# Ledger of designs, part 206: peptides against a protein of PDB entry 4HTP

Target 1, 231 residues: chain A of PDB entry 4HTP
Amino acid sequence: SQTVASHVPFADLCSTLERIQKSKGRAEKIRHFREFLDSWRKFHDALHKNHKDVTDSFYPAMRLILPQLERERMAYGIKETMLAKLYIELLNLPRDGKDALKLLNYRTPTGTHGDAGDFAMIAYFVLKPRCLQKGSLTIQQVNDLLDSIASNNSAKRKDLIKKSLLQLITQSSALEQKWLIRMIIKDLKLGVSQQTIFSVFHNDAAELHNVTTDLEKVCRQLHDPSVGLSD

## One batch from the design tools (peptide; made by RFdiffusion4, then SolubleMPNN)

Design b2_p28_1_s2 (from b2_p28_1, 11 letters changed)
Fold by OpenDDE base, seed 5:
Structure b2_p28_1_s2 (fold): chain B 231 residues (1-231), chain A 28 residues (1-28)
Amino acid sequence: as target 1 above (231 residues)
Amino acid sequence: SEEEERIKKLEEEGEKKRAEWEAALASL
């Protein structure tokens, strides 16, 4: 069955997240998230207009926006050091070169950008002149690849983990990779709280999540903003 | 300012990306 996530480009989510991050005011951050969510809901209504019993929800996006609340997908087993080494290999960066050293020593300030400790930002600047300008992945495809990584990590299949990571990397822009890294590391740095994200999604979302700790259930049961928990 | 220009460009790029899949609604 078709899902909204199979139609939504990962690039749009990443662009939305970038706009949220760059916005100074809480109201602007909320607006950017709300606009994405509203478009998603409109697409859902159109896609499923003739189907009453669908399991499709905002969950595929929500689990990328709140990756620290992921409970379905197992651990990736991926750290910044692994990604650094992968990028050095993939981009054929000189090991003693400036860019390789930036990736490996991402915690140490080496430049004027103040990106120390944010591996995703360091990676972005290294990737920007070297990778695709436009990615091709949907949110569904990103989740499928992330599921593959988690499953292969559980199975200790390191080569298959690398393969799935390469698929993500080679089909993503620098901006998409910045956000993908943050999703994998589970720190988006949006400047909005989990509570704010839930409150924008649905008035009862925080309550339901506090009881269930199930993000999929929250997204599925509260997909209609006009229907509450008590309804 | 340079920052305002960067933000403006980001918004324009964002709107373009949104429009790509929103346009698919008309085909559904």
Scores: peptide ipSAE 0.300, ipTM 0.846, DockQ to the pose 0.129
Fold by OpenDDE base, seed 3:
Structure b2_p28_1_s2 (fold): chain B 231 residues (1-231), chain A 28 residues (1-28)
Amino acid sequence: as target 1 above (231 residues)
Amino acid sequence: SEEEERIKKLEEEGEKKRAEWEAALASL
């Protein structure tokens, strides 16, 4: 079945997240999120205009924006050190080279960008001159690959985990990879709270999530911002 | 300022990315 997520480029989500992160004020952060959400809802209405009972919702995006609330997908089993080694291998970086050392020692201050401890930012600067300028993945494809990673982690299929990671990496820009890393590590550093994200999504979203702890139910039941929990 | 230019560039790039899939609405 066609979903909104199958049409929305992952690049747009990442661009939105970047704009949110770079915005100084709460109001601007909210604006960028709201614009993405409104466009998503508009697309949903157009895509599903002849279908009343659809399960499609903002969930595919929301679970990437609030990855710490993921309950459906099992653990990835991926840490920064694994990603560092993967990038060194994939990019054929000299092990004693500056970029390899930055990735491996990402917690050590290097005095360059002040990004010590933020692996995703360090990876971004390494990737920027080396990777695709434009990614090709949709939000659905990203979620499918992440599902594959989680499933294969549970099954202890390290080779298949690597395969899915390579697909993500090779089809993503440096900016998209920065955000993908943050999604996997479950720390987006947006500068807005979970409650703010829920509040922008729907007035009752935080309450419903507190009761259900089910992000998909929140997204489906509160898809329409004008329809409340009591309706 | 350099910061304003960076923000402007981010907005322009964001608008282009949004427009790519929003244009698909007309084909639905």
Scores: peptide ipSAE 0.291, ipTM 0.839, DockQ to the pose 0.128
Fold by OpenDDE base, seed 4:
Structure b2_p28_1_s2 (fold): chain B 231 residues (1-231), chain A 28 residues (1-28)
Amino acid sequence: as target 1 above (231 residues)
Amino acid sequence: SEEEERIKKLEEEGEKKRAEWEAALASL
């Protein structure tokens, strides 16, 4: 069945996350999230106008926005060091070169940007002059690839993990890769709490999540902001 | 479908957790 996530570009989510991160105030951060969510809901209504009892929800996006609450997908088994080595290989970076050393030594402050310890930001600056300007992946495709990574990690199929990572990397802009890395590492650095995200999504979302710990159920049951848990 | 079955299972698990939570609250 058609899903909203199969139509929404991953780039649009990343742009939203970037705007949230760059916003200084809570209100502005909330506005950017709400605008994306409202667009998603409007598209859902249009896409499913003639369909009753759809299971489609905001879950595909929510699980990327709150990756620490992921319970369906198993561990990726991916760390910053693995990504650094992969980028050095993929970009054919000289191993003793400045950019390779930045990726490998991401914890050490080497520059004026104060990005020490933020591997995703370091990767962004290395990738920006070397990758495509606009990614081609949808939110659904990103989730499918992440599912493949988790499944293959569980199955100890390292070659297939690499294949899925390469597909993610080669089809993503530097900005999209920055956010993808943060999703994999489960640290988005948005500057908004989980509770704030839930409160914007639905008034009952935090409560339902506290009881169920099931992000998909929260997104599905509370898809309509006007329909509460007691309804 | 497999997806429908997965959703159903999630609903059942969620309902069980809700019932357990409601029971715990009622005992307070």
Scores: peptide ipSAE 0.011, ipTM 0.332, DockQ to the pose 0.015
Fold by OpenDDE base, seed 1:
Structure b2_p28_1_s2 (fold): chain B 231 residues (1-231), chain A 28 residues (1-28)
Amino acid sequence: as target 1 above (231 residues)
Amino acid sequence: SEEEERIKKLEEEGEKKRAEWEAALASL
């Protein structure tokens, strides 16, 4: 069946996450998330107006926003060092060059921006002059590729992992890749708590998640913000 | 500031990206 995630560009999610990260105030961070969520719900209602019993929910986006709560998808087996080596190869960076060294030594403070230890930010600046300006992936396609990576990691198929990573990279802007990296590493650095994200999503979301530990169930059962757990 | 201008540009680009798929609502 058709899903909201198959229509929403991954670029919009990444742009929203960037705005959340850059906002200093809690209220502004919440506003940016709420606006994305409200648009998603509106799209859901329009897409499924004639089909009341659907399994589609905010889950495809929520699992990317709260990747540390992922329970369906197995481990990627990807670390910063692997990504660094992949980018050096893919971008044909001189191994002794400044950009290759920045990626490999991302923990060392070498930049003016204080991005030491944040591999995704280091990667962003290396990628910005070298990558597409606009990506083409939907949220669904990103999740499909991430599922492929996790599955192939479990199967120890390193060649297929690389193939899926290359597909993600070649179809993504530098900004989208920054956020992809953070999703894979499971640290978005948004500056808002998990509880805040749940609170904005639904008043009962934190409680239901604490009991079930099932992010999909939370998104599906609490899809309507006006319908509570006790209803 | 330069950072404020960058943030503003990101917001404008973000709104444009949102509008692209929100416009699809009219076709549903």
Scores: peptide ipSAE 0.274, ipTM 0.822, DockQ to the pose 0.131

Design b2_p28_1_s3 (from b2_p28_1, 9 letters changed)
Fold by OpenDDE base, seed 5:
Structure b2_p28_1_s3 (fold): chain B 231 residues (1-231), chain A 28 residues (1-28)
Amino acid sequence: as target 1 above (231 residues)
Amino acid sequence: SEEEEKIKELEKKGEELEKKWKEMLESL
C-alpha cells in the first residue's frame, strides 16, 4: 500500500536523529523532531489527499524512534557481539586486527573518542571508510527487514536473519548503520525522554499510550495534532 | 572547535533536508 514510510528515505530519519543527539538543549532537540514530524504530516496530507480513513500514520517512524515501546515485533535476538562478528565477516577484517578487536571489545576504552560501551559509535568509525556514502532504503524497507529479522528469530532461522542483516548493511551508509544498530539494541541515546517525544507528537499521546500500550494505535488515533481523544 | 563545526554541518544538512521535503511536497 502507498504509505509515507514507502517514500521517506531512512537516511532522512537518521539525519534527524543525529541532529537531535548533537543538540545540547532540550528546545533544539524538540525543534529537530518537530520539523521531521511536521514534514511527515504534510507529506501524509498530500499523499492521501483523495483518500479518507487511511490507516497510514507516523507509526513506521515512531517505532524506530521509540524502539523500547515496540510490541508488534518479537525480539530480534541480536546482541552487539553478533553484530561485531557479522561486521568482521562482511568487511573481511583481520580477526586479530585493530578494528575487529575494537568491535569485539567495545566496552573497553581503547580509543581516543571516549565512546567506550557505545557499540554503535565504534561501529560507525569502523564503517565510515568502508561503506556507501548514501543509503538507498526507505523507512518502510527498513521496517520490513526488521520484521523479517524478528520473525526469523522466532522461527530460529539464523541464515535468514543473516540475509536480512546483510541487506540492511549493504544498502546503508555508516551513519544509517549507527542508528540502525541503536534501533536494534533499543538505545538511541537521543537525550530526550519518551514523554517529550509524545508531547511533541500529540498532547494526549502519553495518556493514550499509558492506557493502551499500543504505539500504532497512538499514532493512528492521534494523527491530527488538532483532534484530541475526546473529539 | 571541531564539535562546533560538526554541529554547524548538521544544521546545514537539516536545512537541506527541509528544502528537499518541501520540493518533494511540491512535486506531488
Scores: peptide ipSAE 0.396, ipTM 0.816, DockQ to the pose 0.081
Fold by OpenDDE base, seed 2:
Structure b2_p28_1_s3 (fold): chain B 231 residues (1-231), chain A 28 residues (1-28)
Amino acid sequence: as target 1 above (231 residues)
Amino acid sequence: SEEEEKIKELEKKGEELEKKWKEMLESL
């Protein structure tokens, strides 16, 4: 069945997250998230106009925006050091070169951007001159690849984990990879709380999540912002 | 100001995204 996530480019989510991060005020951050959510709901309504009983929801996007609340997908088993080594290999970076050392020593300030400890930002600057300007992945495709990584991590299939990571990396822009890294590490640094994200999504979302701890159920049951839990 | 220019750039990107999604929907 067709889903909104199968049509929405991952680049568009990343662009929205970038706008949220770059905004200083809480109100501006909320506005950018609301605009994306409203566009998603409008797209859903149009896509499913003739279908009443659909299971499609904002969940594919929400699980990427709130990756710390993921319960369906198991642990990736991926750390910054693994990604650093993968980028050095993929980009054919000299191991003793400046860029390889930046990736490996991401915790130590190298004096340029003040991004010490933010591996995703360090990776972004290394990738920006070397990767595609525009990615090709949908939100669905990103989730499928992340599911593959988690499943293969559970199965201890390291070769298949590397394969899925390479697909994500080679089909993504530097900006998309910055956000993908943050999703994998489960720290987006948006500057808005989980409660704020839930409150913008639906008034009852925080309450339902506190009871169920099921992000998919929250997104499905509270898909319509006008229909409450008591309805 | 640099801040106002940054806000305008972010707003423009929002409008471009909305237009793109509308066109994508019309193509289905």
Scores: peptide ipSAE 0.386, ipTM 0.830, DockQ to the pose 0.070
Fold by OpenDDE base, seed 1:
Structure b2_p28_1_s3 (fold): chain B 231 residues (1-231), chain A 28 residues (1-28)
Amino acid sequence: as target 1 above (231 residues)
Amino acid sequence: SEEEEKIKELEKKGEELEKKWKEMLESL
């Protein structure tokens, strides 16, 4: 079935997340999230104008924005050290070189950007001069690749995990990879709480999530901001 | 100020994204 996520570029989500992160005020952060959500809802209404019984929702985006609440997808089994080694190999970085050492020793302050302990930011600066300026993946394609990684981790297929990671990396900009890393590690560092994200999505979203712990149900049942849980 | 220029840049990027989504909707 045709979904909003099959049309929306992953780059557009990453651009929104970047704006949220760079904004200082809570109100500005909320505005950027609301703008993306409103655009998504408008696209949904246009795409499904002639279809009454649609299961499509904001879930494909929401599970990337709140990756710590993921329950459908199994664990990736990916840590920063694995990603560091993968990037060193893929980018053919000298093992004793400055960039390889930055990736491996990401917890130590490098003194330049204050990004100590944030592997995604360190990776971004290494990737920026070496990657595509614009990615080609949709939100659906990103989720499909992440599903593949989780499934292959459960099956202990390390070679297939590497294959899916390479597909993500080779089709993504440095900015998109920064956010993808944060999604995999489950720490976006947006500067807004989970409760704030839910409150902007729908007034009853936090309550429904507390009862169900099912992010897809929250997104589907509360797709319309004007229809409450009791309606 | 540097902060004002940063805000302006973020606003411009927001407008560009909104325009892109509008064009995407119109192409359906």
Scores: peptide ipSAE 0.398, ipTM 0.825, DockQ to the pose 0.071
Fold by OpenDDE base, seed 3:
Structure b2_p28_1_s3 (fold): chain B 231 residues (1-231), chain A 28 residues (1-28)
Amino acid sequence: as target 1 above (231 residues)
Amino acid sequence: SEEEEKIKELEKKGEELEKKWKEMLESL
């Protein structure tokens, strides 16, 4: 069956996350998230107008926005050092060059941007002049590739992990890759709390998550913002 | 400021995105 995530470009999520990150005020951060969520719900209603009781929900996006709450897929087994080496190889960066050293030594403040310790930001600046301006992946395709990575990590299939990573990288803009990296390392640095994300999604979301620890169940049961847990 | 310009650019991209989603919805 068709899902909202199969239609929504991953770039659109990344643009929203970028807006949230760049906004200074809590109110603006909330606004950008709410706008994305409202658009998602409207799209869902239109997509599923003739189908009742669909299992489709905001879950495909929510699990990328709150990657630390992911429980369905296993660990990726990917660290910043692995990504650094992959980018050096893929981009054919000189190993002794400035950009390769920045990626490998991302914790050392060597840059003018103050991005020390944020590998995703370091990667972004290296990727920006070298990558596609616009990605082609949907949210569903990103999740499918991330599922593949986690599954292959569990199975110790390093070659297939690399293949899926290359597919993510080659079909993504520098901005999308910045956010992909943050999703993989499970630190988005949005400047909003988990509680804020849940509160914007649904008033009962935090409570249901605290009881179930099931992010999909939260997204499915509380899909309608007007229908509470007690309803 | 450079930061203010970046915010305005992101806002414009947001509006373009909403329009795109509307068009995408209409095409279904």
Scores: peptide ipSAE 0.382, ipTM 0.819, DockQ to the pose 0.080

Design b2_p28_1_s4 (from b2_p28_1, 12 letters changed)
Fold by OpenDDE base, seed 5:
Structure b2_p28_1_s4 (fold): chain B 231 residues (1-231), chain A 28 residues (1-28)
Amino acid sequence: as target 1 above (231 residues)
Amino acid sequence: SHMEEQIKALEEKGEALTKAWEEALASL
């Protein structure tokens, strides 16, 4: 079945997340998230206009925005050190070179940018001159690749994990990879709380999540912002 | 290079998807 996530570029989610992160005020952060969510809901209504009882929801995006609440997908088994080594190999970086050392020693401040401890930001600056300006992945394709990584991690298939990571990396801009890394590590650094994200999504979202701990159920049951839990 | 060709094909696919998303939003 067709899903909204199969049509929405991952780049558009990443651009929204970037705007949220750069915004100083809570109100401006909320506005950027609301604009993306409203666009998603409008597209959902258009895509499913003649179809009742669809299971499609905001869940494919929400699970990337709140990756710490993921319960369906198993652990990736990916750490910053693994990604650093992969980038060094993929980009053919000299092992003793400045960029390789930045990736491996991302916790140590080596530059004028206050990026110490944020591997995704370090990676962004290394990737920016070397990667695509625009990625080609949809939100659905990103989730499919992440599912593959988690499944292969459970099966201890390191070669297949590497293959899926290479597909993500080679098909993504530096900006998209910054956000993808943060999704994998489960720390987006948006400056907005989980409660705020839920409150913007639906007034009852925080309550339903507290009871069910099921993010898909929250997104599906509370798809319509005008229909509450008591309805 | 094979990588550059893959990159270009992926950029073109990404642009096509963005256009479809923008057109879908404009049709609402």
Scores: peptide ipSAE 0.069, ipTM 0.538, DockQ to the pose 0.851; fails the geometry check
Fold by OpenDDE base, seed 1:
Structure b2_p28_1_s4 (fold): chain B 231 residues (1-231), chain A 28 residues (1-28)
Amino acid sequence: as target 1 above (231 residues)
Amino acid sequence: SHMEEQIKALEEKGEALTKAWEEALASL
């Protein structure tokens, strides 16, 4: 069955997240998230116009926006050091070169940007001159690849983990990779709370999540912002 | 500033994305 996530470019989510991160005010951050969500709901209504019972929801996006609440997908087993080594290999960076050292020593303040400890930002600057300008992945494809990584981590298939990571990297822009890294590490640094994200999604979302701890259930049951838990 | 250019590029990209979604919606 067709899903909204199968049509929405991952680049669109990343652009929204970037806007949220760059926004200084809470109200502006909320606006950017709301605009993305409203577009998603509108697309859902159009896509499923002739279907009464659909299981499709905002969940494919929400699980990437709130990756710390992911319960369906198991641990990736990926750390910054692994990604650093992968990028050094993939980009054929000299191991003793400036960019390789930036990736490996991402916690050490090197340079003027204050990005110490933010591996994703350091990676972005290394990737920007070397990567595709536009990615080709949908949100569904990103989730499928992340599922593959988690599954293969559980199965201890390091080669297949690397394969899925390479697919993500080679089909993504530097900006998309910045956000992919943050999703994998489970720290988006959006500057808005989980409660704020839930409150914008649906008035009852925080309550339902507190009871169920099931992000998919929250997204499916509260898909319509006009229909509450008591309805 | 580089940041302002990046913000502008993201805004333009966001408008393009919104338009692409609208076009995709209209094709449905």
Scores: peptide ipSAE 0.027, ipTM 0.554, DockQ to the pose 0.095; fails the geometry check
Fold by OpenDDE base, seed 4:
Structure b2_p28_1_s4 (fold): chain B 231 residues (1-231), chain A 28 residues (1-28)
Amino acid sequence: as target 1 above (231 residues)
Amino acid sequence: SHMEEQIKALEEKGEALTKAWEEALASL
């Protein structure tokens, strides 16, 4: 069956996350998230207008926004050092070059941007002149590739992990890769709490998540903001 | 080059997806 996630560009999520991150005020951060969520719900209603009992929900996006709450897919087994090496290889960066060293030594302040310790931001600047301006992946495709990575990590299939990572990288803009990296390492740095995200999603979301620890269940059961847990 | 064609195809696909999303939202 068709899902909202199969139609929503990953770029749109990344742009929303970027806006949230850049916003200083809590209210502005919430606004950007709410706008994306409302658009998603509207799209869902349109897409499923003639279909009852759909299992489609905000879950595909929510699990990328709150990657620390992921329970369905296993660990990726990917760290910044692995990504650094992969980018050096993929981009054919000189190993002793400035960009390669920035990626490998991302924790050491080497530049004027104050990005020390933020691997995703360092990667962004290296990737920006070298990658696509616009990615081609949907949210569903990103999740499928991430599922593949997790599955292959569990199976110790390093070659297949690399393959899926290359598919993600080659089909993503620098901005999308910045956010993808943060999703993989499970630190988005949005400046909003999990509780805030849940409260914007649904008033009962935090409670249901506390009881179930199931993010998909939260997204499915509380898909309609007007229908509570008691309903 | 083959790479340039692939890049272009990916960019076009990305643009098409974004447009479809925006059009769908505007139609609501």
Scores: peptide ipSAE 0.034, ipTM 0.537, DockQ to the pose 0.873
Fold by OpenDDE base, seed 2:
Structure b2_p28_1_s4 (fold): chain B 231 residues (1-231), chain A 28 residues (1-28)
Amino acid sequence: as target 1 above (231 residues)
Amino acid sequence: SHMEEQIKALEEKGEALTKAWEEALASL
């Protein structure tokens, strides 16, 4: 079945997240999220105009925006140190070189950029001159690859984990990888609370999530912003 | 600043993305 997530480029989500992060004011952050969400809902309505009983929802995007609330996907088993080693290998970086050391020692303030402790930002600057300018992955494809990583982590299939990570990395821009890293590590640094994201999505979203702890159920049941839980 | 230019380029890309979605919708 066709889903909105199968049509939406992952780059578009990442661009939205970047705008949210760069915005200084709460109102501007909210605007960028709302614009993405409204576009998604419009796309959903058009895609499913002749279908009454669809399970498609904002969930594929929401689980990437609020990765700390993920309950369906098992743990990735991926940390910054693993990603650092993978990038060093993939990019053929000299181990004693400046960029390899930046990735490995990401917690140590090495420069004027103030990026100490933000592995994703450090990775972005290393990747920017070396990666594709535009990625090719959809939100659905990103989720499928992340599902594969989690499943293979549970199964202790390290080779298959590496394979899926390589697919993500090789098909993504530096900006997309910055956000992908933050999704995997479960810290987006958007400067907006979970409550704010839920409030923009639907007035009842926070309440339903507090009761169910099921992000997919929240996205499905509250897909229409005009239809409440009591309706 | 370089950052302002990058933000502007991202804003222009955002408008372009919305248009691309609208065009994709129109093709459905």
Scores: peptide ipSAE 0.036, ipTM 0.607, DockQ to the pose 0.091

